# Peptides against a protein of PDB entry 2AZE: the designs that were tried, part 21

Target 1, 148 residues: chain A of PDB entry 2AZE
Amino acid sequence: AQECQNLEVERQRRLERIKQKQSQLQELILQQIAFKNLVQRNRHAEQQASRPPPPNSVIHLPFIIVNTSKKTVIDCSISNDKFEYLFNFDNTFEIHDDIEVLKRMGMACGLESGSCSAEDLKMARSLVPKALEPYVTEMAQGTVGGVF
Target 2, 101 residues: chain B of PDB entry 2AZE
Amino acid sequence: GRLEGLTQDLRQLQESEQQLDHLMNICTTQLRLLSEDTDSQRLAYVTCQDLRSIADPAEQMVMVIKAPPETQLQAVDSSENFQISLKSKQGPIDVFLCPEE

## One batch from the design tools (peptide; made by RFdiffusion4, then SolubleMPNN)

Design b1_p9_8_s3 (from b1_p9_8, 4 letters changed)
Fold by OpenDDE base, seed 2:
Structure b1_p9_8_s3 (fold): chain B 148 residues (1-148), chain C 101 residues (1-101), chain A 9 residues (1-9)
Amino acid sequence: as target 1 above (148 residues)
Amino acid sequence: as target 2 above (101 residues)
Amino acid sequence: SRSRQLREA
């Protein structure tokens, strides 16, 4: 009886761990798709333009963005060596990492929300190794969560 | 019995986790390959137009932070305090505004 | 519209 109870606790522990890993895998897949899609987009664009964009016009990964109302007052303190920054806002702000930016750009093909068109899904599948394609399909359908 | 059933479940979960780990390894490997590919890294960029498309500087100001790895970021967003603190240990932090046009 | 004050520490 006690042994069974212990195993049930372990079972639940493993299920939770698997669930966490599933979330991690999904994020990794989204990152891969987003990165590859971004690179593909830019490669094509540069080929069409026959030149890279001006250096000051692009932001290479990694980066973080902060956005707030244009009316927000911002006080900034910067160390002399620029190792430390302190920003004080008089209103709310948003922080987004580069991955979230890519998602909002559509670089993850809507897979992040399971909102993929047929073309989106085709693109997403083309950007991952064969072994990951079934999982991409599940993500697109919103059916990820089962134990396999 | 119950014990045998639970034991079997645990074995099945172990196999499932191993399969999951395998997929994660594949994905991690692909990401590493991307990081090691010079051309891919050169092309891994967004434009100011991209940023404007998700946060229009006409209505929102967009600040870009380029920080070395392991930079500490602390943010407070409440009615009493709106603050972002950055501290790098590996080099200077670059902060600039995305132009409206 | 936006007011930004920069201070060197």
Scores: peptide ipSAE 0.046, ipTM 0.903, DockQ to the pose 0.027
Fold by OpenDDE base, seed 3:
Structure b1_p9_8_s3 (fold): chain B 148 residues (1-148), chain C 101 residues (1-101), chain A 9 residues (1-9)
Amino acid sequence: as target 1 above (148 residues)
Amino acid sequence: as target 2 above (101 residues)
Amino acid sequence: SRSRQLREA
């Protein structure tokens, strides 16, 4: 019947929307874990050193990094007010935002790639509110996607 | 029947979405709290050692870009052109290299 | 060769 067909379309629409939100939620969780883990690491490090690091030795978020071969020739044009930059490379480069850097540092505990050890998972769970712990577990198990 | 089943499914999906929204709100709240906490922001940093751990400066140069919000970044990476353009409207952009060792 | 305008920090 036409009514059933309409509802099937709506069902698929809602399922797709839920899927999108699941993806967004996972990213938010990863960001939260990464940030909190980073802060925790640095707090511990500073406590151990009994002092903060030299100001010029750290890069505060947010930031972006660009990496390329050391052999790459880079020409840089900068406006006088430093509002505009133009970089010309003679070879390929990579751009990474701070979140990606944190993930590669392991700050998301490998949860982003499903590479969580038991200890990684324990850490990840400890860095989120209780309400999110079940979802973190599902992410680690690869079971996200079911209907609540 | 099928109609009743679909109707029930839609109701359940609505509840599921509401639960997701709730969890997302929790996450966004946590992130906001983190951003508003001065001490957390002070501790939200990486070191050059961290960057070296993911990109070895012995083989790769690592350039750090500190740009204000709303900065436009355009990148072209092709055999014919390799270019990055940065345009800020909110303030100066700082660019520096991550030192080796 | 990298741009000499860039500095380490």
Scores: peptide ipSAE 0.072, ipTM 0.908, DockQ to the pose 0.030
Fold by OpenDDE base, seed 1:
Structure b1_p9_8_s3 (fold): chain B 148 residues (1-148), chain C 101 residues (1-101), chain A 9 residues (1-9)
Amino acid sequence: as target 1 above (148 residues)
Amino acid sequence: as target 2 above (101 residues)
Amino acid sequence: SRSRQLREA
């Protein structure tokens, strides 16, 4: 029947939307864990040192990283007001945002790649509200994807 | 029948989406709390040592870009052109290198 | 224009 066909189309539409929201939620959870873990690490480090690090020795979020071979020649043009930059490289480069850097630092506890040890999972759970813990567990197990 | 089954499925999907929205709201709230907490923002930093751990400056040069919100970034990486363009509307952009040691 | 003439952190 035509009515059933229409509802099946709508069903598929909603399933896809839910899938997208699941992906968004996972990213938000990873960001939360990474940020809180970073803050916790630095707080403990400063407590042990009994002072904050020198201002010019740290990079506050947000930031972007560009890396290339140390042999790459880079030409940089800067506007007078520093509102515009143009970089020309003679070889390939990579760009990473701060969230990706935090993930590679292990601040997301390996949850992003399914490389989460028991201790990593314990840490991850401790950095989210209780309502999000079941989802964190599913992320670690790789069982996210079903409709609940 | 088939119609009743599909109708039930749609209701269940609606409830599932509402649950997701609720969880997302919780997560968004937590992130907002982090952004509003002065101490958290003060402690939200990485070091050059951190960057060296993921991109070895012995082999790779690491450049850091601090740009205001809504800064436009365009990158081209091809055999004929390797280029990065930055354009800010809300203030100056700061660029510096991460030292090797 | 500069060729890697940037300040270090």
Scores: peptide ipSAE 0.088, ipTM 0.909, DockQ to the pose 0.030
Fold by OpenDDE base, seed 4:
Structure b1_p9_8_s3 (fold): chain B 148 residues (1-148), chain C 101 residues (1-101), chain A 9 residues (1-9)
Amino acid sequence: as target 1 above (148 residues)
Amino acid sequence: as target 2 above (101 residues)
Amino acid sequence: SRSRQLREA
């Protein structure tokens, strides 16, 4: 029946939307863990050093990084007000946002790749509200994908 | 019947999505709280050492870009053109190199 | 060993 067909289409639409939201939620969780873990690390480090780091020695979020071979020739044009930049490279480059940097630093506890040790998982769970802990566990186990 | 089954499926999916929305709201709230906490923001930093730990400065040059929100970034990475364009509307962009060890 | 040229736009 036509009604059944309509509902089947809607069902598939909702399933896809749920899938997308699952991905978004996972990313949000990773961001939260990474940020909180970073803050915690730095707080501890500053306490141990009994002082904050020099202002020019740290890079506050947000930021992005660009990496390229040390042999890459870079031509840079900058506007007077520094509102506009143009970089020309003679070779390939990579761009990474701060979240990716944090993940590579291990701030997401390996949860992003499902490579969490027991200690990593414990840390990850401790950095999210209780309501999110089950989902963190699912992420670590690779069991995310089911319908609630 | 088939109709009833599909109707039930949709109701279940609705509940599932609502649960996801709830969890997402929790996450966004937490992130917002972090952004609004001055101490957290003060501590939300990496060092050049951190960057060196993930990018080998012996082989790679690492450039850091600090740009205001809504800054336009356009990148072209092809055999004939390797280019990055930055255009800010809210303020100056800061670019600096991460020093080697 | 990289070469970098900076100029005002």
Scores: peptide ipSAE 0.044, ipTM 0.904, DockQ to the pose 0.026

Design b1_p9_8_s4 (from b1_p9_8, 3 letters changed)
Fold by OpenDDE base, seed 1:
Structure b1_p9_8_s4 (fold): chain B 148 residues (1-148), chain C 101 residues (1-101), chain A 9 residues (1-9)
Amino acid sequence: as target 1 above (148 residues)
Amino acid sequence: as target 2 above (101 residues)
Amino acid sequence: SRSRELRES
């Protein structure tokens, strides 16, 4: 019947929307874990050193990084007010945002790639509210995707 | 029948989405709390050593860009040209290199 | 605009 066809279309639409929200939730969880883990690491380090690091020795979030071969020639044009920059490279480059940097640092405990050890998973769970722990477990097991 | 089954599926999907929305709200709340906490923001930093751990400075140059929110970034990476353009509307952009050391 | 060398941090 036509009415059943309409409902099946709607069902598929909702399933796709849920899938998108699941992806967004996973990213939010990873960000939360990464940020809290970073803060925890630095707090501990500063306590051990009994002082904060020199201001010019650290890079506060947010930031982005650009990496290229050390042999790459870079020409930089900057506006007088420093509102505009133009970089020309003679070879390829890579751009990474701060979240990606944190993930590569292991701040997300390997959860982003499903490479969590038992200790990694323990850390990840400790950095989220209790209501999110089941989802963290699902992410670590690679079983996210079902509709609950 | 089939109609009743589909109707029930849609109700279940609605409940599932509501659960997802609830979890997402919890996450966004936690992130907002982090952004509002002065001590957390003070401790939200990486070092050049951290950057060296993910990009070998012996082979790669690492450039750091600190830009105000809503800064435009355009990148071209092709055989003809390799270019990055930055344009801020809320303040100056700071760019510096991470030393190899 | 102007061209300049980047500083190290």
Scores: peptide ipSAE 0.038, ipTM 0.902, DockQ to the pose 0.029
Fold by OpenDDE base, seed 4:
Structure b1_p9_8_s4 (fold): chain B 148 residues (1-148), chain C 101 residues (1-101), chain A 9 residues (1-9)
Amino acid sequence: as target 1 above (148 residues)
Amino acid sequence: as target 2 above (101 residues)
Amino acid sequence: SRSRELRES
């Protein structure tokens, strides 16, 4: 009886760990798709333009963005060496990392929200190794969650 | 019996986790390859137009932060205090605005 | 201290 109880505890622990890893895997897949899709987009764009964009016109990863109302007053204090910044706002702000930006740009093909068209899903699948394609399909269908 | 059933469950879960770990390793490998590829990194960028597409500067001011790894970011967003603090240990931080137009 | 004295990209 005690042994069974111990195993039940272990079973639950493993199930939770698997669930966490599933979430991590999904995020990794989304990152991979987003990055590759971004690179692909930019490569094609540069080819069409027959030149790279001006250096100061692009923002390379990694980055973070902060957005707030245009009416928000921002006071900024910067150290001389630019190692330290302090921003004071008079209203709320939002912070987004580059991955979130890419997702909102559609670079993850809507896979993050399960809103993939057939074309989006095709793109997503094409941007991952073959071994990951079934999982991408499951993500698109919302069927990820079961233990395989 | 109950014991045998639980034992079998654990074995199955172990196999499932191993499969999951394998897939994760594939993903991390791919991401690492991207990070190590010079051309990919050169092309890993967004434009201000991209940012405007998700955060319209007509309504929102968009500030971009380029900070070295392990930069400390602390944010307070409350009715009484709205603050962002950045502290870098590995180099200067670059902050700039996304143009409205 | 600066108030919105950030450079544009």
Scores: peptide ipSAE 0.037, ipTM 0.903, DockQ to the pose 0.030
Fold by OpenDDE base, seed 2:
Structure b1_p9_8_s4 (fold): chain B 148 residues (1-148), chain C 101 residues (1-101), chain A 9 residues (1-9)
Amino acid sequence: as target 1 above (148 residues)
Amino acid sequence: as target 2 above (101 residues)
Amino acid sequence: SRSRELRES
């Protein structure tokens, strides 16, 4: 029946939306863990040093990085007010946002790839509210995707 | 029947989505709290050593871009064109290199 | 616009 077909279309639509939200939630969890872990690391480091790092030695979030071979030739054009930049490269480059940098630093405890040690998982769980712990566990196991 | 089954499935999916939305709200709330905490924001930084650990400037040039919100970034990475364009509407963009050492 | 070398942090 046409009515059943319509409902099946809606069902598929909702399933897809849920899937997208699951992906968004996972990213949000990773961001939270990464940020909190970073803050914790730096707090400890500053306590040990009994001082903050030199101002010019740190890069505060948010930021992005561009990396390319050291041999890559880069031409840069900058507006007088620095509102506009144009970079031309003679070879390939990579762009990474701050979140990806934090992930590569291990700030997300390997949760982004489901490669958490027991200690990593313990840390990850400690950095989220209780309500999110089950989801963190599922992420670590790579079992996220079910409808609950 | 089939209709009743589908209707029930949709209701169950609605409940699942509501639970998911709840978890997302918790996450967004936590992130907002972090953004509002001055001490956390002060400590939300990486070092050049961190960047070197993921992209060694001995082999890779690492450029850092700090841009105001809503800055437009366009990148082309193809065999024929390698380009990055930045355009800010809210303020100047800061670009600098990460030292090798 | 102008072209210039990038500074190090």
Scores: peptide ipSAE 0.039, ipTM 0.902, DockQ to the pose 0.030
Fold by OpenDDE base, seed 5:
Structure b1_p9_8_s4 (fold): chain B 148 residues (1-148), chain C 101 residues (1-101), chain A 9 residues (1-9)
Amino acid sequence: as target 1 above (148 residues)
Amino acid sequence: as target 2 above (101 residues)
Amino acid sequence: SRSRELRES
C-alpha cells in the first residue's frame, strides 16, 4: 500500500514535469518558426529591393518595446554613461519582448493561438526539421497534451 | 495488480519524457544554428512599420529598448506609480522612439 | 543622472 502510494506521487511528479516540458517545447518551436520566418521575409524583401535597408531604419533582435498612450507624459532620467535609465509615466504602459512582437506580426503563423490556416500550417511545417512537424500539427489542432 | 500497473505507467512516462527531450534537443540545436549564422542574425530585424502594425502610433507611442544581456528591468504599473527602471552592467542602453507616419 | 530627450529612429 505504501509502495503504491509512493509510486503515485512519483507518477504525478513525472506528469507535471512532462507538462512543463511540453510548454517549453511549444515555446521553442514558436521561436524557431518566428525567427526563421522573419529572416525569410527580410531576405526576400532585400532581394526585391536589391539592397539592405538603411542600418538605422531597422531594429535588430533582441529588443523590448514599451507602448503607452501618446498622451502619456514620460520623464526620463539617464546616467552619463547610459548604463541606467529611469522612466516615470503619468499613466499605464505595456511592455513586450521581441518574441511577442514577432507573434503579433504573424511570424509564428498563428500557431501560438491555434488559428492557423492551411497556408499558415504549411509555412510553419516548412520552417522546422522533419522530426518536429508532427508536433507542429498537434499544436495547430490544439491536441497537444496527450502522453505520446 | 495495482503495483504492476503503476510500474508500467512510470516506464511509459519515462519513454514519453525521453521523446520530449529528444525533440527539445532538436529544437535547441536549430536555435543555436540560427544564432551562429551571421546572415540570419543580420536579417533578424523588424522595422518601425512592423511595430506600427501592432501598435498604432496614432493612438500609442512605441519606445524601443536595446539593452545588453543581464540588464535589470524593473517595472511598476499601479494606480499611483508608473515607472520603468533599467540598469546595465555590460554596456550602454539604447532607447529610441518609433516615428509616426 | 540627467534628463534627455529620446531620439527617433
Scores: peptide ipSAE 0.039, ipTM 0.903, DockQ to the pose 0.030

## One batch from the design tools (peptide; made by RFdiffusion4, then SolubleMPNN)

Design b1_p10_1_s1 (from b1_p10_1, 8 letters changed)
Fold by OpenDDE base, seed 2:
Structure b1_p10_1_s1 (fold): chain B 148 residues (1-148), chain C 101 residues (1-101), chain A 10 residues (1-10)
Amino acid sequence: as target 1 above (148 residues)
Amino acid sequence: as target 2 above (101 residues)
Amino acid sequence: SKVTVRTLKY
């Protein structure tokens, strides 16, 4: 009986670990798709323009975005060496990392929310190694979560 | 019996986790390859237009933060305090705004 | 174009 209890504890531990890994894997897949899709978009755009964009017009990864109402008063304190920043707002703000920005741009093809069109899913599949395609399909269907 | 069933479950979970680990290794390898490809990194950028598409500067100001690795970020967003703190140990932090137009 | 934010320096 005690042995069974020990194994049940281990079972739950493993299930939780698997669940965490599934979440991590999904995020990794989304990152891969988003990055590759972004690169593809920009490559095509630069080819059409026959030149890269002006250097001051682009923001290379990685970055973080902070947005707030234009009416929000912001007080920014910066150290002389620019190693430290302190921002004080008089109202709420939002913080987004570059991956989230890419997702909102549609670079992850709507896979992050299971909102893929047939074309989006096709694109997503084309941007991952073959071994990951089944998982991408499951993500699009919202059927990820089983033990396989 | 119960013991046999649990033992079998653990074996199945081990196999499942092994499969997950394999897929994760594939993903991490792909991401590493992307990071090591100079052409890909050159093309890994967004524009101000992109940022306006997700947060229109007509209504929202958009601030971009480029910080060195391992920069500490702390944020407080409450009715009594709205604050962001950045502390870098590896170099200066760059902050700029995206124009409305 | 990029616009640097105004800051209060220590």
Scores: peptide ipSAE 0.250, ipTM 0.902, DockQ to the pose 0.034
Fold by OpenDDE base, seed 5:
Structure b1_p10_1_s1 (fold): chain B 148 residues (1-148), chain C 101 residues (1-101), chain A 10 residues (1-10)
Amino acid sequence: as target 1 above (148 residues)
Amino acid sequence: as target 2 above (101 residues)
Amino acid sequence: SKVTVRTLKY
């Protein structure tokens, strides 16, 4: 019946929306874990050193990374006020945002790929509110995808 | 019948979505708290050593770009053109090169 | 330490 068809369309719409929100939630969780883990790491390091690192030795978030071969020639044009930059490369390059960098550093505990050791999972769980722990577990197990 | 089943499914999906929204709200709140905490922001940094760990330092150079919010980034990576354009509206852009050593 | 990239002004 037409009524059933309409409801089926709505059902599919909602399923897709839920799927999108699941993806968004996972990313938010990863960001939270990565940030908190980074802060924790640095706090511990500074405590051990009894001082903060030199200002010029660190890069604060946010940032982006551009990497390319050391053989790549880069021409950079900059406006006087430094509001505008133009980079020309003679070969391919890669761009990464700070979140991706943190993930590659292991700050997300391998949760992004579902490759968590027991200690990784323990760390990940400790860096989120209690309400999010079950979802972290699901992410680690790769069981996220169903409707809960 | 089929109608009752679909109706029930929609109710369940609504509840599931509400649960997701709640969890997302928790996450958003936590991230906001981090952004508002001065000490956390002070400690939210990476080192050049960290950056070298994500790219082969023997083969790759790493350039860091710090740009104000709302900065426009355009990148072209093709066989004919390799270009990055940055346009800031709120302030100067800083560019740094991580040393190899 | 980080080094500022030298650029061409235009």
Scores: peptide ipSAE 0.221, ipTM 0.901, DockQ to the pose 0.033
Fold by OpenDDE base, seed 3:
Structure b1_p10_1_s1 (fold): chain B 148 residues (1-148), chain C 101 residues (1-101), chain A 10 residues (1-10)
Amino acid sequence: as target 1 above (148 residues)
Amino acid sequence: as target 2 above (101 residues)
Amino acid sequence: SKVTVRTLKY
């Protein structure tokens, strides 16, 4: 019947929306873990050193990094007020945001790839509210959305 | 019947979505708390050593971009053109190179 | 690395 067909279309639409929200939630969880883990690491490091690092030796979030071969020639045009930049490269480059950097640093405990050790998983769970712990476990096991 | 089954499925999906929304609200709240905590923001940094672990400055040059919110970034990476364009509306953009250039 | 900085002309 036409009514059933309409509901089937709606069902599929909702499933896709849920899938998108699952992805968004996972990213939010990873960001939370990464940020808290970073802060914890730095706090501990500063305590051990008994002082904060020199101001010019650290890069505060948020930031973006661009990397390319040292052989790459870069022409940079900048406005007087520094509101506009134009970079021209003679070769390929890579752009990474701060979240990606944190993930590569291991700040998300390998949860982003579902490659958590027992210790990594323990750390990840400790950095989220209790209500999120089951979802973190599902992410680590690759079982997110299994009931949908 | 088929109609009953579909109706039940939609109800279950609605409940699942509500659960997701709740969890997302928890996450956004936590992130907001982090952003509002001055001590956390002070400690939210990476070092040059961290960046070297991601892209070794011995082989790669690493450029850091500090841009205000809502800054537009356009990148073209093709065989004919390699370009990055930045345009801010809320303040100056700061760009610097990592050491060991 | 070789970086050249220029002022934008409008």
Scores: peptide ipSAE 0.273, ipTM 0.904, DockQ to the pose 0.040
Fold by OpenDDE base, seed 1:
Structure b1_p10_1_s1 (fold): chain B 148 residues (1-148), chain C 101 residues (1-101), chain A 10 residues (1-10)
Amino acid sequence: as target 1 above (148 residues)
Amino acid sequence: as target 2 above (101 residues)
Amino acid sequence: SKVTVRTLKY
C-alpha cells in the first residue's frame, strides 16, 4: 500500500513536469514561427524595394517597448554612462517584450491564441521542421496536453 | 495488480518525456541556428509602423528600449507610484520614441 | 530617423 502511494506521488510529479515541458515547447515553437515569419516578411519587402530600409528606421531584436497615454507626463533620469535609467510616470503604463510584439503583429500566425485560419496554419507548419508539424497542428486545434 | 499498473504508467510517462525532450531539442536547435545566421539577424527587425499597429499612436506614446543582455528592469505600477528602473551591467541603454507617422 | 527621448541627467 505504501509502495503504491509512493508511485502515485511520483506519477503526479512526472505529469506536472511533462505539463511544464509542454508549455515550454509551445512557447519555443511560437518563437521560432514568429522569428522565421518576420525574417521572411522583411526579406520579401527588401527584395521588392530593391534596398534595405534606412538604418534608423528599423528596430532590431531584442527590444522592449513601453506605451502610455500621450497625456502621461514622463520624467526620465539618465546616468552619465547611460547604464541607468529611471522613469517616473504620472499614470499607468504597459511594457511589452519583442516576442509579445511579434505575436500581436500576427507573426505567430494566431497560433498563440487559437486563431489560425487554414492559411495561417499552413504558414506555421512551413516554418518548423517536419518533426514539429504535428505539434503545431495540435496547438492550432487546442488539443495539446495529452501524453504521447 | 495496482503496483504493476503504476509501474507501467511510470515507464510510459518516461518515454513520453523523452519524446518531449527530443522535440524541444529540435526546436532549440532551430532557434540557435537562426541566431547564428547573420542574414537572419539582419532581417530580424520591426518598424515603427509595426509598433503603431499594436499601440495606436493617436492615443498612445510608444517608447523603445534597446538594452544589453542581463539588464535589470523593475517596474512599479500602483495608484501612488508609476515607475520603471533600468540598470545595465554590460553597456549603455538606448531609448527612443516611435513617431506618430 | 530615430527620435530620441528628452531626458535629464543626474
Scores: peptide ipSAE 0.171, ipTM 0.899, DockQ to the pose 0.032

